# Peptides against a protein of PDB entry 8PQO: the designs that were tried, part 71

Target 1, 252 residues: chain A of PDB entry 8PQO
Amino acid sequence: VLLKEYRVILPVSVDEYQVGQLYSVAEASKNETGGGEGVEVLVNEPYEKDGEKGQYTHKIYHLQSKVPTFVRMLAPEGALNIHEKAWNAYPYCRTVITNEYMKEDFLIKIETWHKPDLGTQENVHKLEPEAWKHVEAVYIDIADRSQVLSKDYKAEEDPAKFKSIKTGRGPLGPNWKQELVNQKDCPYMCAYKLVTVKFKWWGLQNKVENFIHKQERRLFTNFHRQLFCWLDKWVDLTMDDIRRMEEETKRQ

## One batch from the design tools (peptide; aimed at target 1 I97 F106 I108)

Design b1_p30_3 (made by RFdiffusion4)
Pose (drawn by RFdiffusion4):
Structure b1_p30_3 (pose): chain A 252 residues (1-252), chain P 30 residues (1-30)
Amino acid sequence: as target 1 above (252 residues)
Amino acid sequence: SNLSAEKLKLLTELSIAITLLHHLDTLLTL
């Protein structure tokens, strides 16, 4: 099983990231016809354990209505049921994604620490030493064009070409992280996203784990580029504003 | 919050790949 820690250094605060991430998930999913239908909340409750106080959820995403009929008929029972178990104690969160048919043999786990630093902490997740020694640290720079697939590139989602009206932050150059250390004002943070991918069937552990990690890096990059370029849309929101928008979206 | 659309699309593709691999294993057993 392969583990990688993706470090996403951002010119926002940890407090700002919480609102921005919630807004961005909702906004990026705004054009998807077929969103919300098929989402099933099995469990939604508070939890507390040794310093980590938060909210636990168990949700199922039924894909039966979103795939062609032949896929629904050919799919082994439960293969189209995606389970997500989430522990949200921001600035820490853990999510575990499984498939009902694959049980625990197909697993994607993301454990994230959101810290007010420039991604300089080592083993922020406090792994056992030998296990930590086998974790590759991968840095995601949202200003680096070379880290974006050309088919994914969108000028309107390029931090190198965006300046915030409300904050004046951006555009981001190759030295933006250096100018952060030499700055006393603009906030910054790093999301330490430790990703574990497990695929135990058919001897395809390596191929699937690698494919999933490459896709996770692409998604983290594109997502956080979008998040920064949308700073004017969400930076003035509070958590109460987010919860209100959630209830609003709940009516339908 | 729900999974993002791009993440859910990726999981959909992986579910389809898993279906193909299940049927390929059955055919090879036969």

Design b1_p30_3_s1 (made by RFdiffusion4, then SolubleMPNN; from b1_p30_3, 17 letters changed)
Fold by OpenDDE base, seed 5:
Structure b1_p30_3_s1 (fold): chain B 252 residues (1-252), chain A 30 residues (1-30)
Amino acid sequence: as target 1 above (252 residues)
Amino acid sequence: MNLSAELLEFLKELAILLTKLVLEKLKLLE
């Protein structure tokens, strides 16, 4: 088991982020080839449990048509079916990823708290002290180009080059986080993403768990770079606007 | 989070990696 808490600081408010996240998810999905092919939505309903209210989704990702032939031929039954269960109770979110074949031997859990701070809270997910002791805190700097793979880099999605016309935010220089504290008119937040990875195959545990964390970090980095650079596209939208857009998309 | 497109790509890469690793392990056992 390998736990890391990724802290993503953004020059947006918690309320703004809710809109931006939904917009960016929709936009990013449109930009990818294949769209929703291979994604089966089993459940999408509101939930309420222990004072937590939100939306619960259960999706299955069928990878059979997405992987190379040799993978498809060698993969046992159920191995290419990935289950994603998500509890979205913004500003808290939880996602659990499992596999039909591996069962308890494979788990990716992502728990996120969105807080109006600069990533200074310790143990925001309230883990036991012994568990928290083993969690590595990793700060993601969306302006740091060195954290982005060359193949992922796009100039139009570079926070170090982007300037928001509507808000005046950006570009984010090397010391943008330090400068942010002195900018009273610029809101900020941190997404605390606790990622738990379990891969219980002897001899492969560390390698696979580290790989998954590397990919999750990559995903978080790229997504939030996009979110910020698309600020002018979503900052004036309301949650009602987003809901209408989603409903209109479903009707098409 | 609902990052379907990015997640799908990640899961694909993971599936490929695991398959290769398993194959490598099996070859070493022969």
Scores: peptide ipSAE 0.305, ipTM 0.813, DockQ to the pose 0.514
OpenDDE base, seeds 1, 2, 3, 4: peptide ipSAE 0.169, 0.248, 0.180, 0.185; ipTM 0.748, 0.790, 0.751, 0.755

Design b1_p30_3_s2 (made by RFdiffusion4, then SolubleMPNN; from b1_p30_3, 17 letters changed)
Fold by OpenDDE base, seed 4:
Structure b1_p30_3_s2 (fold): chain B 252 residues (1-252), chain A 30 residues (1-30)
Amino acid sequence: as target 1 above (252 residues)
Amino acid sequence: SNLSAELLEFLKNLAILLTELVLEQKKLLE
């Protein structure tokens, strides 16, 4: 088991982020051909657990048509079906990713707290001390180009170059986080993403777990760079606007 | 999850990885 807490600081408020996140998810989905293809929604309902209230979703990603032919032909039954269970209670979110074939031998859990701070809280997910001491805190700086793979880099999604016309935020220089502290007019938040990866195959555990973390970090980095650089597209939207957009999308 | 098209890419790559690992393990057991 490998745990890392990714802390993503953004020059947006927690409330803004909620809109931006939903918008960015929707926008990125549009850019992908067949974004909804192969996704089966098993459950989508409100939940209440231990005082936590939110929306629970259970999705199955059937990836047979998304993988190379040789993978599809050789994959054992269930190997290409990824289950995602998500508990969305913003500003808290929990996602559990499993695979039908691997069963208990594979788990990715992502627990996210969105806090109006600069990533300074320790053990925001309230782990036991013994567990917490094994958690690596990883700070993702969306302005740091060195954290972005060259193949992922897009100039239009570079926070170091982007300036929001609507808000005046950006570009984010090397010391943007420190400067943000001195800018009382600019909101900020941190997404604390505790990622638990379990791969219970001896000899492959560390390799696979580290690989998955690397991919998760890449995902978080790219996503939040996009989110910020798309600020002018979503900052004026309300949650009601997003809901309407989602409903309109469902009608299509 | 609130991770868009990139999530799908991740899941795809994950599925590929898992498949490859399974196949490798099967060969080792032969």
Scores: peptide ipSAE 0.274, ipTM 0.794, DockQ to the pose 0.623
OpenDDE base, seeds 1, 2, 3, 5: peptide ipSAE 0.264, 0.265, 0.256, 0.269; ipTM 0.788, 0.792, 0.784, 0.794; seed 3 fails the geometry check

Design b1_p30_3_s3 (made by RFdiffusion4, then SolubleMPNN; from b1_p30_3, 16 letters changed)
Fold by OpenDDE base, seed 5:
Structure b1_p30_3_s3 (fold): chain B 252 residues (1-252), chain A 30 residues (1-30)
Amino acid sequence: as target 1 above (252 residues)
Amino acid sequence: SNLSAELLEFLKELSIFLTKLVLEEKKKKE
């Protein structure tokens, strides 16, 4: 088991982020041709548990048509069916990813708290001390180009170059995080993403777990770079606007 | 986290990665 807490600092408020996240998710999905293909939504309903209220979703990702032939030919039954269970109770979110074939031998859990701070809180997810001491805190700097793969880099999604016309935020220089403290008129937040990766196959545990973390970090980095650079597209939208957009999409 | 498109790509890459690892392990046993 390998645990890392990724802390993504953004020059947006927690309330703004909620809109931006939903918009960016929708936009990213549009940019991926055929992105919805192979995704089956089993459950999408409100939930209430232990004072936590939100939306529960259960999706199955069928990868059979998405993977290369050699993978499809070698994959055992159920191996290409991935289950995603998500509890969205913003500002808290939990996602659990499992596989039908691997069962308990494979787990990716992502627990996120969105806080109006600069990533200074320790153990925001309230782990036991013994568990917390094994968690590596990883700060993601969305303005740091060195954290972005060349193949993922897009100039139009570079926070170090982007300037928001509507808000005046950006571009994010090398010391942008430090400067936020001195800018009273600029909101900020941190997404604390505790990622738990479990892969129990003997001899492959460390390699696979590290690979998964590397990919998750990549995803978080790219997504939040997009979110920020799309600020002018979503900053004036309300949650009601987002809901209407989602409903309109469902009608199509 | 509702990142369906990106998650799908990730899962695809993971599947490829795992498959390659399994193949490599089989070769070691030969």
Scores: peptide ipSAE 0.453, ipTM 0.870, DockQ to the pose 0.504
OpenDDE base, seeds 1, 2, 3, 4: peptide ipSAE 0.452, 0.445, 0.442, 0.437; ipTM 0.870, 0.868, 0.866, 0.865

Design b1_p30_3_s4 (made by RFdiffusion4, then SolubleMPNN; from b1_p30_3, 17 letters changed)
Fold by OpenDDE base, seed 1:
Structure b1_p30_3_s4 (fold): chain B 252 residues (1-252), chain A 30 residues (1-30)
Amino acid sequence: as target 1 above (252 residues)
Amino acid sequence: MDLSAELLKFLQELSIFLTKLELEKKKKLE
């Protein structure tokens, strides 16, 4: 088991992020060929558990048409069916990713707290001390181009180049986080994403777990770069606007 | 909501990686 807490600092408020996240997910999906092909929604319902109230979703991602031919041909039965269970109680969210083939031998758990700070809170997920001491804190800087793979880089999604017309935020220079505290008119938040990865194949645990963390970090980095650079597209939207957009998309 | 491009990329890369590892394991067992 390998745990890392990714801290993503953004020049947006916690309330803004809720809109921006939903918008960015939808927008990114539009940019992907195939749309929602292979996505099966099993459950989408409200939940209440341990004082936590939110929306629970269970989705299956069927990747048969989304992977290279050799993967489709060689993958064991069930290996291309990914289950995602999500408990969304913003500003808290928990996602559990499993695979039908691997069963208990594979787990990705992502627990996120969105806080109005600069990523300075320790053990925000309230782990036991023994567990917390083994958690590596990883700071993601969305403005740092060196954290982005060349193949992932897009100039239109570069926070170091983007300037929000509506808010005046950006571009984000090398010391933007340090300067942010002095910008009284600019809100900020941190997404504390505790990622737990379990892969129980003997001899391959560390290799796979590190690979998954690398990919998760890549995902978080690219997504939040997009989220920020799309600020002018979503900053004026409300949650009601997002809900309407989702309903309209569902009807299509 | 549909799968984001980044998540899809992740799942694709993961599937490729795991498939290769599974294949390697089978070869070692043979």
Scores: peptide ipSAE 0.283, ipTM 0.790, DockQ to the pose 0.618
OpenDDE base, seeds 2, 3, 4, 5: peptide ipSAE 0.275, 0.277, 0.277, 0.283; ipTM 0.792, 0.792, 0.793, 0.793

Design b1_p30_4 (made by RFdiffusion4)
Pose (drawn by RFdiffusion4):
Structure b1_p30_4 (pose): chain A 252 residues (1-252), chain P 30 residues (1-30)
Amino acid sequence: as target 1 above (252 residues)
Amino acid sequence: MSAEKLKLLRNMSIFITILHNIDNIISFLL
């Protein structure tokens, strides 16, 4: 099983990231016809354990209505049921994604620490030493064009071409992280996203784990580029504003 | 969950379905 820690250094604060991430998930999913239908909340409750106080959820995403009929007929029982178990104690969160048919043999776990630093901490997740020694640290720079697939590139989602009206932050150059250390004002943070991918069937552990990690890096990059370029849309929101928009979207 | 993440998982479900049906076909042929 392969583990990688993706470090996403951002010119926002940890407080700001919480609101921005919630807004961005909802906004990026705004054009998807077929969103919300098929989402099943099995469990939604508070939890507390040794310093980590938060909210636990168990959700199922039924894909039967979103795939062609032949896929629904051919799919082994439960293969189209995606389970997501989430522990949200921001600035820490853990999510575990499984497939009902694959049980625990196909698993994607993301454990994230959101810290007010420039991604300089080592083993921020406090792994056992030997296990930590086998974790590759991968840095994601949202200003670096070379880290974006050309088919994914969108000028309107390029931090190198965006300046915030409300904050004046951006555009981001190759030295933006350096200018953060030499700066006393603009906030910054790093999301330490430790990703574990497990695929135990058919001897395809390596191929699937690598494919999933490459897709996770692409998604983290594109998502956080979008997040920064949308700073004017969400930076003035509070958590109460986010919860209100959630209840609003709940009516339908 | 985001749309792009859910799309990736949908594609992974399809991929698992293909592999399960290929294994059943091979078992019947053998």

Design b1_p30_4_s1 (made by RFdiffusion4, then SolubleMPNN; from b1_p30_4, 17 letters changed)
Fold by OpenDDE base, seed 1:
Structure b1_p30_4_s1 (fold): chain B 252 residues (1-252), chain A 30 residues (1-30)
Amino acid sequence: as target 1 above (252 residues)
Amino acid sequence: MSAERLQLLKELSIFLTKLVLEEKLKKELE
């Protein structure tokens, strides 16, 4: 088991982020070729559990048509069906990713708290001390180009180049986080993403767990770079606007 | 984030398959 807490600092408020996240998810999906192909939504309903109230989703990612032939030929039954269960009670969210074939031998859990700070809180997910001492805190800097793969880089999604016309935020220089403290009119938040990865295959545990973390970090980095650079597209939207957009998309 | 998640999972599947093949090869060569 490998645990890391990724802390993503953004020059947006917690309330803004809720809109931006939903917009960016929708926009990114539109930009991706194939759209929702391979993704099956089994459940999408409100939930209430342990004092937590939010939206529960259960998705299945079918990879059969997405992977190369050699993977499809070698993959056991169920291995290419990935289940994602998500409990979204913003500003808290939990996602659990499992596989039909691996069962208990594979787990990716992502627990996120969105806080109006600069990533300074320790153990925001309230782990036991023994568990917390094994968690590596990883800071993601959305303005740091060196954290972005060349193949992922897009100039229009570079926070170091983007300037928000509507808010005046950006571009984000090398010391933007430190300078943010002195910008009283600029809100900020941190997404504390505790990622738990379990892969219980002897001899491959470390390689796979580290690979998954690397990919998750890549995903988080790219997503939040997009979120910020699309600020002018979503900052004036309300949650009701987002809901209407989602309903309209569903009708199509 | 479903599209990106799908891509991530695709890459994971490829990675795992390659690892399994490598392990099998190592065992066969031993």
Scores: peptide ipSAE 0.473, ipTM 0.869, DockQ to the pose 0.465
OpenDDE base, seeds 2, 3, 4, 5: peptide ipSAE 0.471, 0.468, 0.455, 0.472; ipTM 0.869, 0.867, 0.865, 0.869

Design b1_p30_4_s2 (made by RFdiffusion4, then SolubleMPNN; from b1_p30_4, 19 letters changed)
Fold by OpenDDE base, seed 5:
Structure b1_p30_4_s2 (fold): chain B 252 residues (1-252), chain A 30 residues (1-30)
Amino acid sequence: as target 1 above (252 residues)
Amino acid sequence: MSAEMLNFLKELSIFLTELELKKLEEKLKE
């Protein structure tokens, strides 16, 4: 088991982020070839549990047509069906990823709190002290190009180059996070993403768990770089606008 | 996130399969 808490600081408010996240998810999906192909939505309904109200989704990712032939040929039954269960109660979100074949031997859990701070809260997810001491806190700097793989880098998605016309935010210099404190007119937030990875296959646990964390970090980094650089596209949108966009997408 | 997640899961599947293949190859050489 390997736990890391990724802290992504952004020069946006928690309220803005809600819109930006939804927009960016939709936009990123459009940019990918194949769109929603291979994704089956089993459940999409509101939930209420222990005072938490939100939207519950259960999706299955069918990878059979997405993986190379050798993977498809060697993968046992169920291995290429990935289940994603998500509880979206913004500003809190939880995602659990499992696999039909691996069952309890594989788990990725992502729990996110969005807070109006600079990533200074410790144990925001309220883990037991013994568990928390084993959690590595990892700060993601969206302006740091060295944290981005060359193959992922796009100049139009570089926060160090982007300037928001609508808000005046950016570009993000090397000390942008420190400067936020002194910029009263610029909102900020932190996404605290606690990622739990379990891979119980003997001899491969550390290697696979580290690989997954590396990929998750990559995903978070790229996504939030996009979110910020697309600020002018979504900052004027309301949640109602997003809902309308989603409805229009469903009709297509 | 769905598309990105799909890509991630694809890469994970490839990674795991490659690991299994390596183990098998090592076993066959012994």
Scores: peptide ipSAE 0.419, ipTM 0.838, DockQ to the pose 0.532
OpenDDE base, seeds 1, 2, 3, 4: peptide ipSAE 0.405, 0.408, 0.391, 0.393; ipTM 0.832, 0.834, 0.828, 0.828

Design b1_p30_4_s3 (made by RFdiffusion4, then SolubleMPNN; from b1_p30_4, 17 letters changed)
Fold by OpenDDE base, seed 5:
Structure b1_p30_4_s3 (fold): chain B 252 residues (1-252), chain A 30 residues (1-30)
Amino acid sequence: as target 1 above (252 residues)
Amino acid sequence: MSAERLEFLKQLSIFLTLLENLQKLLEELE
């Protein structure tokens, strides 16, 4: 088991982020060819547990048509079916990813708190002290190009170059986080993403868990770079606008 | 979901599939 808490600082408010996140997810989905194919929604319903109220979703990603032929031929039964269970109670979110074939031997859990701070809270997810001491805190700097793979880099999604016309935010220089504290008119937040990766195969646990963390970090980095650089596209949108956008995306 | 998430899941699935087959092969050789 390998736990890391990724802290993503953004020059947006918690309320703004909710819109931006939903917009960015919807926009990214539009860019995907064959959107929705292979995705089965088993459950989509409201939930209430221990004072937590939100939306619960259970999706299955059938990847048979998305992988190379040789993979499909070699994949055991259920290996290409990924289950995603999500509890969305913004500003809190929990996602659990499992594989039908691996069962208990594989798990990715992502728990996120969105807080109006600069990532200074310790143990925001309230882990036991013994568990928390083993959690590495990883700060993701969306303006740091060195954290982005060359193949992922897009100039139009570079926070160090982007300037928001509507808000005046950006570009984010090397010391943008430090300067942010002195900008009273610029909101900020941190997404505390506690990622738990379990891979129980002896001899491969550390390698696989580290690999998955590397991929998750990559995903978080790219996503939030996009979110910020798309600020002018979503900052004036309402939740109703987002709902309409989501409905339109479903029709494609 | 986002396209990036789908790509991640796809790559993850491929990776796991290869590992699964490798494990089976090793078991057969033992």
Scores: peptide ipSAE 0.280, ipTM 0.796, DockQ to the pose 0.689
OpenDDE base, seeds 1, 2, 3, 4: peptide ipSAE 0.270, 0.273, 0.268, 0.264; ipTM 0.792, 0.791, 0.791, 0.790

Design b1_p30_4_s4 (made by RFdiffusion4, then SolubleMPNN; from b1_p30_4, 16 letters changed)
Fold by OpenDDE base, seed 5:
Structure b1_p30_4_s4 (fold): chain B 252 residues (1-252), chain A 30 residues (1-30)
Amino acid sequence: as target 1 above (252 residues)
Amino acid sequence: MSAEMLKLLQELSIFITKLELEKKKKKEEE
């Protein structure tokens, strides 16, 4: 088991982020061809548990048509069926990813708190002390180009170059995070993303767990760079606007 | 799940499969 808490600081408010996240997820999905193919929605319903109210979703991703032939040929039954269970109670979110074949031997859990701070809270997810001491805190700097793979880099998605016309935010210089404290007119938040990865296959545990974390970090980095650079596209939208957009998308 | 997450899962499937194949090859060579 490998746990890391990724802390993503953004020059947006928690309320703004809710809109921006939904917009960016939708936009990113549009940019990918075949995104809806192989996705089965089993459950999509509101939930209430222990004072937490939100939306629960259970989806199955069938990867059979999405992987190379050699993978499909070698994969046992159920190995290419990925289950995603998500509890979306913004500003708290939890996602659990499992696999039919591996059962308890595979887990990716992502728990996120969105807080109006600069990533200074320790153990925001309230882990036991013994567990928390094993969690590596990883700060993602969306302005740091060195954290982006060359193949992922796009100039139009570079926070160090982007200037929001609507808000005046950006570009983000090397010391942008330190400067936020002094900019009273610029909201800020941190997404605390606790990622738990479990892969219990002997001899492969460390390699796979590290690989998954590397990919998750990459994903979080790229996504939030996009979110910020798309600020002018979503900052004026309301949650009602997002809901309408989602409804329109469902009708297509 | 985002499209990027789907890509991650695809890459993961490939990665694991390659590792398993390498493991099998090593075992056969021993």
Scores: peptide ipSAE 0.374, ipTM 0.832, DockQ to the pose 0.512
OpenDDE base, seeds 1, 2, 3, 4: peptide ipSAE 0.329, 0.373, 0.313, 0.328; ipTM 0.814, 0.831, 0.806, 0.814

Design b1_p30_5 (made by RFdiffusion4)
Pose (drawn by RFdiffusion4):
Structure b1_p30_5 (pose): chain A 252 residues (1-252), chain P 30 residues (1-30)
Amino acid sequence: as target 1 above (252 residues)
Amino acid sequence: VFVSFVVYLAVTYLIIVGAVMYFRNTHPTM
């Protein structure tokens, strides 16, 4: 099983990231026809354990209505049921993604620490030493064009070409992280996203784990580029504004 | 029989991996 820590250094504060991430998930999913239908909340409750106080949820995403009929007929029972178990104690969160048919043999776990630093902490998740020694640290720079697939590139989602009206932040150059250390004002943070991918069937552990990690890096990069370029849309929102927009979207 | 078995495994693999990947494309983690 392969583990990688993706460090996403951002010119926002930790407080700002919480609102921005919630807004961005909702906004990026605004054009998807077929969003929200098939989402099932099994469990939604508070939890508390040794310093980590938060909200636990168990959700199921039924994909039967979103795939061709032959895929629904051919799919083994439960293969189209995606389970997500989430522990949200921001600035810490853990999510576990499984498939009902694969049980626990196909698992994607993301454990994230959101810290007000420049991604300089080591083993921020406090792994056992030997296990930590086998974790690759992967840095994601949202200003680096070379880290974006050409088919994914969109000028309107390029931090190198965006300047915030409300904050004046951006555009981001190759030295933006250096100018953060030499700066006393603009906030910054790093999301330490430790990703574990497990695929135990058919001897395809390595191929699937690698494919999933490459796709997770691509998604983390594109998502956080979008998040920064949407600063003007969400930077003035509070958490109460976010909860209100959630209840609003709940009516339908 | 052997060909049918291989086709079955390939289809099952594509469906499983695709379903999880489809979910991951639409649901970013914090």

Design b1_p30_5_s1 (made by RFdiffusion4, then SolubleMPNN; from b1_p30_5, 25 letters changed)
Fold by OpenDDE base, seed 5:
Parts: sequence; C-alpha cells; structure tokens
Structure b1_p30_5_s1 (fold): chain B 252 residues (1-252), chain A 30 residues (1-30)
Amino acid sequence: as target 1 above (252 residues)
Amino acid sequence: SELEEKLKKEITLKIVLGSILDYLNKNPVL
C-alpha cells in the first residue's frame, strides 16, 4: 500500500473551484471520443452519513470497445471493466476505483478536501497517527514547468504565461504562492488529494503502486493547469449555468 | 507450461493497467 497526499494550491476560491472543476471536466470529456459509450450507471442516489450529505454513484466503465480486437481477445473476463464508486459531497469527494478481474488485489482511492488555505493543514483526512506517518505530502505547483512532461506542455495552458482578463489573476511567477498571501483581493484554496494505491501481487507491489502515483500526479498537474488557464471561460458561470450546459450536452 | 502461465499473467497485468490508465485519463477530476 502506498499513500500520498497531493496538495494543489490554486488562486481561486473553493466556490469558484466547484464551477471550474465541472467546466474543465466537461471540456476534457469533449476532447475524448466516445465519452458516454461503455458507461453503465448502477447507482445514482443521495446519501447522508455522519453529517456528510451528497450524491453516491456506482459506475462501470466497460472498455472493451476502446481496445484493439487482439487485446479484447486476450483479456480475461472482467479485466476491461473498471468500477467507480464515488461520494460527491463538495467540498469533500471520495472515489474508489477497482477492476473486476483484480478484485481485492487492486484499489485506488482518492479522497479530496477543498479548503480555503495554502495547503498548511496536516492530516486533513483524519487518518490514524500511525497511518499518517506513512503518508508523503506532495505539493503540486501548477506554475512549475519542470513538473510537466514536454509531451503534455501547451503554451496556452501554462499558468506562468496566462493572465486572466476577467479577474486579473496571473501570470504565476516562481513566488506566486508567497505573493498570494499579500494579495488580499485574490482568493486561494488547496485541494488535498489523499491517494491510496493498493496492489497485492508479490514482487510488483511497489512498482505498480509508484507507477499509478506517477500517473495521478501527472493528471492532477495537467488538469489544474488547464482549470486555471480556462478561468475566463468559467469564472462568470453559475452552478445553474453548468447544470444547463450538462443537460444540453446530454440531449445532443 | 510455467513460462506460459507467467507470460499470460504479465499480459493480463498490462491489459489491466492499460485499462486503468485509460479510465484515469478520461476522468482527470479524480
């Protein structure tokens, strides 16, 4: 088991982020072919537990149509089915990802708190002390180009070059986080993403777990760079606007 | 053979990991 807490600091408010996240997810989904095909929704219902109120979803992603025929022929039963269980109670979210073939031998859990701070809270997910000792805290700096792979780099998605016309935020220089503290009119938040990766196959545990973490870090970095650089596209949208956009997209 | 079983296991793992990565790439909000 390998746990890391990724802390992503952004010059947006927690409330703004909710809109930006939904917008950015919608845009990312448009760029992918077949966004709705192969997704089976098993459960979609409200939940309430220990004061947490939100929406619970259980989805199966059937990836058989997304792989070459020879892969589909070689794949054992369940190998191409991904289960996603999600508890969405913004500003808290939890997602559990499993594979039917791997059963309990593989798990990814992502628990996110969105807080109006600069990533200074320790153990925001309230782990036991012994478990917390084994968690590596990883700060993601969206302005740091060295954290971005050359193949992923786009100048239009570079926070170090972007300036929001609507808000005046950016560009994010090397000391942007320190400067943010002195800018009373600029909101900020941190997404605390606790990622748990479990892979139980002997001899491959650390390799696979580290590999998955590397991919998650990459995804978080790229996504939040996009979210910030798209600020002018979503900052004036309301949650109702987003809901309407989602409904219109479902009708097309 | 033992070798064939090992190879099958490796192929299966690659397929599973590929599927997971595909899913993660499509769901960057996670």
Scores: peptide ipSAE 0.560, ipTM 0.906, DockQ to the pose 0.704
OpenDDE base, seeds 1, 2, 3, 4: peptide ipSAE 0.554, 0.529, 0.543, 0.552; ipTM 0.904, 0.893, 0.899, 0.904

